Peptides against a protein of PDB entry 2N1D. Designs and how they scored, part 45

Target 1, 169 residues: chain A of PDB entry 2N1D
Amino acid sequence: EVKVKIPEELKPWLVDDWDLITRQKQLFYLPAKKNVDSILEDYANYKKSRGNTDNKEYAVNEVVAGIKEYFNVMLGTQLLYKFERPQYAEILADHPDAPMSQVYGAPHLLRLFVRIGAMLAYTPLDEKSLALLLNYLHDFLKYLAKNSATLFSASDYEVAPPEYHRKAV

## One batch from the design tools (peptide; made by RFdiffusion4, then SolubleMPNN)

Design b1_p14_5_s4 (from b1_p14_5, 5 letters changed)
Fold by OpenDDE base, seed 5:
Structure b1_p14_5_s4 (fold): chain B 169 residues (1-169), chain A 14 residues (1-14)
Amino acid sequence: as target 1 above (169 residues)
Amino acid sequence: IIKETLEKLKELLS
């Protein structure tokens, strides 16, 4: 397992996110007003605007692509609380070919980084590769923290209707 | 599939 440090600014949000879903029985509004694809695109453009070289731009694009793919694979199986399962099933039924990075937003993306450290145990990483990966991941997390006011809000959640509670066992 | 995804990520960053 590899330790991926979540910025201190975002740790309280993870607790709030958990509370909104698990205790308050709310759901994140889907499709997200700002989805994961958009967040990653903004990050890439942000890095590009800081005067990076062509090689650095290429690297950022690859990191974005990797995060997106990892999110799309992990969302349904690893990133959802039990209460969110019926909502996910509805999304799959209505949008069977849509990648989840086009549906979900920042809160679920942040959940990915809680899990990624442990998941990195599934592939061997040499010291240099690990350091590089961690640098990119932490850089992205820093970006999320910097933009947390616009990316994370309880107003993006809503109380699940009674009919939903009947489906959520 | 998770392992494959992580390996791809590693390759992209290498």
Scores: peptide ipSAE 0.022, ipTM 0.646, DockQ to the pose 0.166
Fold by OpenDDE base, seed 3:
Structure b1_p14_5_s4 (fold): chain B 169 residues (1-169), chain A 14 residues (1-14)
Amino acid sequence: as target 1 above (169 residues)
Amino acid sequence: IIKETLEKLKELLS
């Protein structure tokens, strides 16, 4: 398995996210005020503004596009807690053609990185390419950690209504 | 689904 290290600053958030959903029966407000698309765009712009003298085999834009695509495929099947399934179904019904990267936000994006390592183990990438990809992923996670105060907040969640509880639990 | 995701990711990065 490929190890993708989650920054220590973000690990508590994963626990809080889990608690908000599974124990407190809350839902992340959708559509997200800041969706995955915007987060990735901000990251790309951040990287471009900082500049880099290192020659990288992969462009930032390609990595961003890859993360986006990976998120869009994985969200519905791998990144949701059971309690969130009815909400997801509603989103699909209302917006069948919308990519989930335009609907969901930072918490769900972070969940992707909990699972992505195992998936990358099956990619036909050579050692060098995999190392570069991992560097990008870790760099992005560092960016999330740097901006965690604005990206991760319990205020983005709300208690699910009673009618929702009957559907989910 | 996951397999497709991996291929797409590879394609984007290559």
Scores: peptide ipSAE 0.020, ipTM 0.641, DockQ to the pose 0.224
Fold by OpenDDE base, seed 2:
Structure b1_p14_5_s4 (fold): chain B 169 residues (1-169), chain A 14 residues (1-14)
Amino acid sequence: as target 1 above (169 residues)
Amino acid sequence: IIKETLEKLKELLS
């Protein structure tokens, strides 16, 4: 398995996120106040502002596009806890054509990076290309860690109402 | 779908 290292600063958040949903029966407020699209855009702009070469800028844009697409593919089937499934169904019903990167936010985006390593193991990437990809992924994760105070907050969650519990597993 | 997405990512970074 390809190992994508999560920054130590963000590991506790993954635990808190899991606890909020599964134990405390809370839901992340949707649509997100700051969605995945905006987070990725901010990252790209951040990288551009640091004086990257044209080639590096292009690479960042492509990585951002890749992360977005991967998130949109993986969210519904791989990144949700069981308790979140009714909420996801409601989102699909209300916004059938909206990409999930416009609905969900940082916590769910971070969950992607827990799964991506296993998926990359099945891709026929040469060692050099894999190393490059991992560098970009780790760079993005470092960005998330630097901005964790604004991106990850328990205040973005709310206790699910009783009617939700009736339809949730 | 997952495989296709990862292949696209491969192409972008190759």
Scores: peptide ipSAE 0.024, ipTM 0.659, DockQ to the pose 0.110
Fold by OpenDDE base, seed 4:
Structure b1_p14_5_s4 (fold): chain B 169 residues (1-169), chain A 14 residues (1-14)
Amino acid sequence: as target 1 above (169 residues)
Amino acid sequence: IIKETLEKLKELLS
């Protein structure tokens, strides 16, 4: 299995995120104030502003595109807790043609990286490509950790109304 | 679908 290490700074957030949803019965406010598309765009721009070579810039863009696509595929089937399913259904109904990267934000994006390692085991990437991918995945995670104060906040969640509980449970 | 996405990712990195 491919190992994707989550920064220590973000591990507590994964627990808090899980607790907010599953124990406190809260929902992340959607659409996100800062969606996955924006986060990835900011990261790409951040990398470009650091004086990277053209080759590195190309690689960043491809990785960002890959993360986006992977997130959009995985969100609905792999990244949601059971309590979030009714919310997701509502989002699909209200925004049938919108990619989930335009709706969801940092917490759900971070959940992707908990799963991505196992999924990468199924991809026939050569050693060089895999190493490059892993490097940027870790780099992106470090970026999330660096900006965690603005990207991850319990204030972005709210208690689900009673009518929602009836749909979820 | 997941496999397809991974293949797309491979293409991006190739």
Scores: peptide ipSAE 0.022, ipTM 0.648, DockQ to the pose 0.168

Design b1_p14_6_s1 (from b1_p14_6, 8 letters changed)
Fold by OpenDDE base, seed 4:
Structure b1_p14_6_s1 (fold): chain B 169 residues (1-169), chain A 14 residues (1-14)
Amino acid sequence: as target 1 above (169 residues)
Amino acid sequence: MLEKIKEIIDKILS
């Protein structure tokens, strides 16, 4: 299996995210104050401001586009805990044409990178191509870690109302 | 989905 290394700074957050949803029965506030689209845009702009070459800038844009697309494909089927399913259904009803990258935020985006390794194992990539992709993914993860104080907060969650519990359980 | 990943990588490598 392809191993995508999650920065140590973000590993505790994955646990907290899981705990908030599954144990404390909270929901991430949607639509996100800072959605996946915005996070990816900020990352791209950050990379551009670092004085990257045109080729590197192009590559970053492609990686951003790829992460966005992959997130939009994977969110509904792979990235949600069971408790979040009713919320997702409501989002689909209220925003049928909106990509989930415009609705969800950093916590769910981070969950993608927990799953992506297994998916990459099925891709027909040579060693060099895989290494290159992994470098970009790790670079993005480092960016998330660097900005974790603003991107990941328990205050972005709220206790689900009793009526929600009846739908979820 | 896997095809999309391949397409993205091909773009990056181009």
Scores: peptide ipSAE 0.054, ipTM 0.729, DockQ to the pose 0.564
Fold by OpenDDE base, seed 3:
Structure b1_p14_6_s1 (fold): chain B 169 residues (1-169), chain A 14 residues (1-14)
Amino acid sequence: as target 1 above (169 residues)
Amino acid sequence: MLEKIKEIIDKILS
């Protein structure tokens, strides 16, 4: 399996995220105050502002686009806890044509990187290509870690109403 | 999903 290393700073958040949803029966507030699209845009702009001399801007843009697309594909089927399914169904019903990258935020985006390694293992990539991709993914994760104080907060969750509990549990 | 990953790699390496 391809190992995508989650920064140590973000690992506790994954646990908190899981706890908020699964144990405390809370839901991430949707639509996200800062959605995946905006996070990726901020990252791209951040990379541009760093003044790369190797003309890595094109690669960054492609990685951003790829992460966005992959998130949109994976969110509904791979990134949700069981308790979140009714919420997702409501989102789909109300916004059937909206990409989930415009609805969900940092916590769900981070979940993608927990799963992406397994997917990469099935791709016909040579060592060089895989290493390159991993470098970009890790760079993005470092960015998330750097901005974790603003991107990840329990205050972005709320206790699900009783009527929701009857649907989910 | 896997096809998209391949596409991303191809674009990055192009």
Scores: peptide ipSAE 0.052, ipTM 0.725, DockQ to the pose 0.569
Fold by OpenDDE base, seed 5:
Structure b1_p14_6_s1 (fold): chain B 169 residues (1-169), chain A 14 residues (1-14)
Amino acid sequence: as target 1 above (169 residues)
Amino acid sequence: MLEKIKEIIDKILS
């Protein structure tokens, strides 16, 4: 397995996220006030503002595009807790053509990086290529950690109504 | 899904 290190600042959030959903039976408010697309765009602009070369800007754009696509592929099948499934089904019914990166936000994006390491283990990469990819991923995670106060908040969750509990059997 | 991951990685590394 490839180890993708989650910043220590974000590890407690993963626990809180799990607790809010699984134990407290809350749901992340959807559509997200700040969705994954917006987060990735802000990251790209942040990198650009730091005076990167054209080549580095290109690389960042590719990383952003890759993360977005990977998120959109993985969200429905890999990133949701069981309690969140009815909510996801409702989103699909109401917005069948919307990419999930326009619906979900930072907590679910962070969950992606918990899974990505195991998936990278199935992709043949030489040591140098893997190191380069990990550098990109870790740089983005560092950005999330730096902005964690605005990206992660329990106030973005709400108690699921009784009718939802009936569907979440 | 694995192919998709590989495509993303290849795109990033290109």
Scores: peptide ipSAE 0.044, ipTM 0.718, DockQ to the pose 0.692
Fold by OpenDDE base, seed 1:
Structure b1_p14_6_s1 (fold): chain B 169 residues (1-169), chain A 14 residues (1-14)
Amino acid sequence: as target 1 above (169 residues)
Amino acid sequence: MLEKIKEIIDKILS
């Protein structure tokens, strides 16, 4: 198993996110006011402002691009709770050509890092490559933790309407 | 899916 450590500051949010959706029957407001694309862009700019070398800047851009693509691949099949499926279907109907990184936000992005460890375990990565990747992923997670006050809020969720409940079976 | 993930990882590590 490949362990991707979630910062302690973000673990309670994962529980709250789960509770809001599955127990309180709420939905994250979509399209997100701050989508995954924006979050990743802010991270990249943050890293660039820290005086990184050209090589490190290139690496950050690749990490951002990779996380974005991985999110877009995984969102629909791996990152949604059952209750969120009708909402996802509506998003696909309303925005058929939009990548999900332009629709969803920080909570769903964080869910990606809960699943990524298991996926990495089935990929042929040497020790050095795995360590390098994990360092970048953990660095990004640290960034999310540092900005958690602005990225994660229960106020971004709303109670699903009665009609939605009938669809969510 | 795993193949796609591998491609993404390879890109990140390039």
Scores: peptide ipSAE 0.059, ipTM 0.731, DockQ to the pose 0.769

Design b1_p14_6_s2 (from b1_p14_6, 6 letters changed)
Fold by OpenDDE base, seed 1:
Structure b1_p14_6_s2 (fold): chain B 169 residues (1-169), chain A 14 residues (1-14)
Amino acid sequence: as target 1 above (169 residues)
Amino acid sequence: MLEKLRKIIEKILK
């Protein structure tokens, strides 16, 4: 079993995020004030500023690129609650060529890491490669936890208008 | 989906 451990300080946010959407019928404000692309860029710059070797810098860039692509592939099919589907449809209609990493933000990015463990269980990776990947994923999650005060806020959500509720059937 | 993820992982592990 492949388990990606979410930092303890981020677990309450996953509950709050779920509550805001499913119980309070709110929506994350889109396009995000700080989108996934920006978050990943900040992480990469943060890692580079730590004085890593060229080889380590290359690895970070590949991890960032991989997370971005994985997010863009998974967002529409795996990361949305039912209540968010009309909003997603509107985004696709208005911006059909925009990657979702330029539209969505930290809360949806965090949801990705809840799902990735199960997906990795079905990928044939040797023990060493899997350990390396998990190390990078955990390192990124640690970064999210460190910056959680600025990345995760209930003020980034808003009550969905009545006309939206009619579409969310 | 799994095939796409596999390709991403392989790229990361270069």
Scores: peptide ipSAE 0.060, ipTM 0.743, DockQ to the pose 0.683
Fold by OpenDDE base, seed 2:
Structure b1_p14_6_s2 (fold): chain B 169 residues (1-169), chain A 14 residues (1-14)
Amino acid sequence: as target 1 above (169 residues)
Amino acid sequence: MLEKLRKIIEKILK
């Protein structure tokens, strides 16, 4: 397995996220006030403002595009807790053609990076290529950690109504 | 799933 290091600042959030959903029976408010698309856009702009070369800027754009696509592929089947399934079904019914990167936000995006390491283990990447990719992924995670105060908050969750519980059981 | 991931990785690394 390929190890993708989650910043220490974000590890407690993963636990809180899990607790809010599975134990407290809350749901992340959708559509997200700040969706994955906007987070990735802000990251790209942040990197551009740091005086990157043209080559580095291109690489950042490709990484952003890759993360977005990977998120959209993985969200529905890999990143949701069971309690979130009815909510996801409602989203699909109401917005069948919308990419999930326009609906979901930072907590679900972070969940992607918990899974990505195992998936990378199945790819035929040499050590140098893998290291390069990991550097970009870790750089993005560092950005999330830096902005964690604005991206991750329990106030973005709300207690699911009784009618939702009936759907989830 | 793996094929899609491979394409994403190749796009990032090229």
Scores: peptide ipSAE 0.057, ipTM 0.741, DockQ to the pose 0.646
Fold by OpenDDE base, seed 3:
Order: structure tokens, then C-alpha cells, then sequence
Structure b1_p14_6_s2 (fold): chain B 169 residues (1-169), chain A 14 residues (1-14)
């Protein structure tokens, strides 16, 4: 089993995110005030500003691109709670050609990393390559943790309207 | 889905 370690700082957020949506019947504001594309761009710029010239830094753009594409592939089918599905349908109708990385934000991006480990277990990567990839992913997660105060907030959610509740539950 | 992931990984690791 390939395990992507979620920083301890972010684990409580995963619980809060789940609770806000599934128990409190709230929805994340969409389109996100800070979408996945923006988060990844900020990360890339952050890495570049550090001035590090190690080999890992040379792969930042590829890592960002990979995370973005993986998010866009996985969001609709793997990362949504059942209560969020009507909202997703509305998003698809309103933004039919937009990648979901331009619509969704940090909470949904974090959910990706809960799933990615299991998927990596089915890839034909050798141990060394897998370890390297995990290091890249963990570095990004550390960045999310460092910026968690601005990226993850319950204020980015609102109680779903009665009309939504009736069709979702 | 897995094929797409594989391609992403290959891009990252090249």
C-alpha cells in the first residue's frame, strides 16, 4: 500500500470539511475565491523564489502540471461527497468547458491526496521512482499546511438553500 | 483513469 502522508495540521480540516458538507449540509462557495490553479501557481512561484537549485526544484512545473491534471480527472468521479453532486452538475452546466481546477479550491484539492496513494499502488513504478514522486507530493502538502490558515476556512462554506437540500437528500 | 495517472507520473518523473 502506497500511503501519502497528510500533514497533521491538515488532518483536522479533512474532518471539518466532511462535517460541513455531510452533517451541516453546507456547500463550498463555487467558483472558489482561490481555485486550484491559483494554489498551484502560488506553490510554483514559492518554490522558485526559494532559489534552490537541487534536482527536485527542476521538477516543480511537472509536479504542478501533474497535480492539476490528476485533480481535473478525479474531481467529478472520486472527490465529491454525495451531497455535493447536484452542485457539481450545476457547475458543469454553467462551466461546460472549464477544468475543475479553475472552479474548486483547496479543500477539494486536499481530498485528492487522500485518494492518490491507492491509485499509485496500481502504477508500474519502481520503488525508487515511487519514493521520488511521494517526496514531491509531500513537499506540496507541506506547503498547503504552511498556508492552511488562508487556504482552509469554514467561512468558505454556506448552508445550502432549502431547494438544494430537497433535491440532494 | 489509471492510464491518465500513469502518464502524469511519467511526465513528472522524466
Amino acid sequence: as target 1 above (169 residues)
Amino acid sequence: MLEKLRKIIEKILK
Scores: peptide ipSAE 0.059, ipTM 0.742, DockQ to the pose 0.631
Fold by OpenDDE base, seed 5:
Structure b1_p14_6_s2 (fold): chain B 169 residues (1-169), chain A 14 residues (1-14)
Amino acid sequence: as target 1 above (169 residues)
Amino acid sequence: MLEKLRKIIEKILK
């Protein structure tokens, strides 16, 4: 199994996120005030500002593009709790062509990295390539941890209305 | 899904 190490600072958030949705029956406010596209863009700009060479800049851009695409593919099928399904359906109905990276935010993006390790185990990567990829992923996760105070907050959630509860059963 | 993931990884590692 490929192990993607989640920063210790972010592990408690995964539990809180799960609790807010599944036990407290809250929903993340959509569209996100800080969506995945914006987070990835900020990360790329952050890396570029640190004096990266052209080659390093290219690599970061590819990683960002890869994460974005992976998120957009996985969100609807793998990253949502059952309680969030009606909300997702409403988003699709209202914005059928919008990529989910423009709708969802940091909490759902973080959920992606919980799943990616198991998925990487089924990909034919040599040790060197896997190590390189993991380095980029871990670097991004460190960025999320560094900015966790602004990216992860329970105030971004709200109690679902009674009408929603009826749809979620 | 695995095929899509593979393509993404290959692009990243290009």
Scores: peptide ipSAE 0.052, ipTM 0.736, DockQ to the pose 0.693

Design b1_p14_6_s3 (from b1_p14_6, 7 letters changed)
Fold by OpenDDE base, seed 2:
Structure b1_p14_6_s3 (fold): chain B 169 residues (1-169), chain A 14 residues (1-14)
Amino acid sequence: as target 1 above (169 residues)
Amino acid sequence: MLEKLRKIIQKILS
């Protein structure tokens, strides 16, 4: 199994996120005020402003594109807690053609990195390529940690109404 | 799933 290390600063957030949804019966407000697309764009621009070479910049863009695609594929089937399923169904009904990276935000994006390691184990990459990819993924996670105060907040969640509870299991 | 990313990484390393 490929190990993708989550920064220590973000591990408590994963617990809080889980608690807010499963125990507190809250939902992340959708559409996100800052969606995954925006977060990835900000990261790419941040890396560009750091004076990277053309090759490094190109690589960052490809990594961003890869993360976005992977998120859009995995969100509905792998990244949601059971309590969030009715909300997801409503999103699909209201925005059938919108990629989920334009709807969901940082908490769900972070959940992706909890799962990505296992999936990378099935991807045919040599040792050097895998190391390079992991470096970029860890770099992005460091970026999330650096900006965690603005990206992760319990105030982005809201208590689900009684009507929702009747639909949720 | 990550074939595109794999290809770009291989390109960079080549």
Scores: peptide ipSAE 0.074, ipTM 0.739, DockQ to the pose 0.279
Fold by OpenDDE base, seed 4:
Structure b1_p14_6_s3 (fold): chain B 169 residues (1-169), chain A 14 residues (1-14)
Amino acid sequence: as target 1 above (169 residues)
Amino acid sequence: MLEKLRKIIQKILS
């Protein structure tokens, strides 16, 4: 298995995220005030502002595009807790053609990296490609950790209304 | 589902 290490400072958030949804029966407010597209764009701009070469800028843009695409593919099938399914269905009904990277935010994006390691084992990547990908994934995770105070907050969640509970359980 | 990502990575390496 390919192991993608989550920064230690983000691991407690994964627990809090899980607790907010599954135990406290809260929902992440959608559409996110800071969606995945914006987070990835900020990361790309951050990397560019660090004085990277044109080649590195190109690579970052491609990695961002890849993460975005992977998130959009994985969100609906792999990243949601059962309690979140009715919310997702509502989002699809209201925004049938919108990519989920424009709707969801940092918590769900972070969940991607919990699952990505196992998924990477399903595709043949040579050693060089895998190493490069892992380097960028870890670099991005470090970026999330650095900005965790603004990206991850329990205040972005809200108690699900009673009518939601009836269709969720 | 990882095919697009794989292609992107390989494009970077090319």
Scores: peptide ipSAE 0.076, ipTM 0.746, DockQ to the pose 0.426
Fold by OpenDDE base, seed 5:
Structure b1_p14_6_s3 (fold): chain B 169 residues (1-169), chain A 14 residues (1-14)
Amino acid sequence: as target 1 above (169 residues)
Amino acid sequence: MLEKLRKIIQKILS
C-alpha cells in the first residue's frame, strides 16, 4: 500500500475529530468558517510567496486543483462518519450545486489524506509520478501542521440537537 | 475517481 505519512502534530487531531463526532455526538459547524477552497488557496499563495519558479508555481496550482477535485469526489462517499450523514443530506438539499470544498473545512480535508494512500495503490502511476505526487501531498500536510492552531479546533464543533439524534441512529 | 489527479501529475511530468 502507498504510505501517506500524516504529521505527528496532526494525528492527535484525527483522534479528537473522531471522538467529537462518534462519541460526543457533535457536528462540525457548516458551512465551515474556513472552507477547503480557502485553505488550498492559502497554501498556493504561501508557496508563491516562498519564491518558487514559474514551473513550480504551476505545479502547485495543479496539485491544489487535484486535491480539490479528489475531495469533492470523496467527501460524500468515503470521508463521513455515519453520524454525519443526516447533516450531509441537509447540505445537499440546501446547496445542491455547490462543491463540498466550499462547505466543509480542515478536519474533513485531513480525513482525505488518511484514505488517499489506499486509493493511490490502485492508480496506474509510474514510480516517478507517484513519488512526485507524494512529495506534494506531504508538503501540503506539513503546511496544515504548521497552521494547525488556526485550522483545527474543537470549538468548530457543536453538540447535535436531540432531533438530529433521532435520525442519526 | 483519481483519474483527474493522475492526469495532472502526468501533465506536470511531461
Scores: peptide ipSAE 0.072, ipTM 0.741, DockQ to the pose 0.404
Fold by OpenDDE base, seed 1:
Structure b1_p14_6_s3 (fold): chain B 169 residues (1-169), chain A 14 residues (1-14)
Amino acid sequence: as target 1 above (169 residues)
Amino acid sequence: MLEKLRKIIQKILS
């Protein structure tokens, strides 16, 4: 089994995120004030400013692109709670060609890393590739933890209106 | 579904 360890600082947020949606019947405000594209771009720029070599800069860019693509593929089918399905349907109807990385933000991006470990277990990777990937994934998660105060906030959620509850079977 | 990411990582190592 491939385990992607979530930083201890971010684990409580996953619980809060779950509680806000499933128990308090709130929704993350969409489109996000700071979307996944922006977060990944900031990370890439942060890494480049740290004096990485050209090869390392290339690697960061490719990892960012991979995370973005994986997020866009997984969001609709794997990362949403049942209560969020009507909201997602509305986003698709209003913006059918928009990648979800331009709509959703940090909380949903973090959910990706809860799922990615299990998926990697069924994806053939050589030892070197897996080690490199895990290193970058953990490095990115560390970045999210360092910036958690600005990326994760309950104020980015709002109570769903009564008409929404009727759509959420 | 992680095939794209796998290919990216292997490309980096090449």
Scores: peptide ipSAE 0.080, ipTM 0.746, DockQ to the pose 0.409

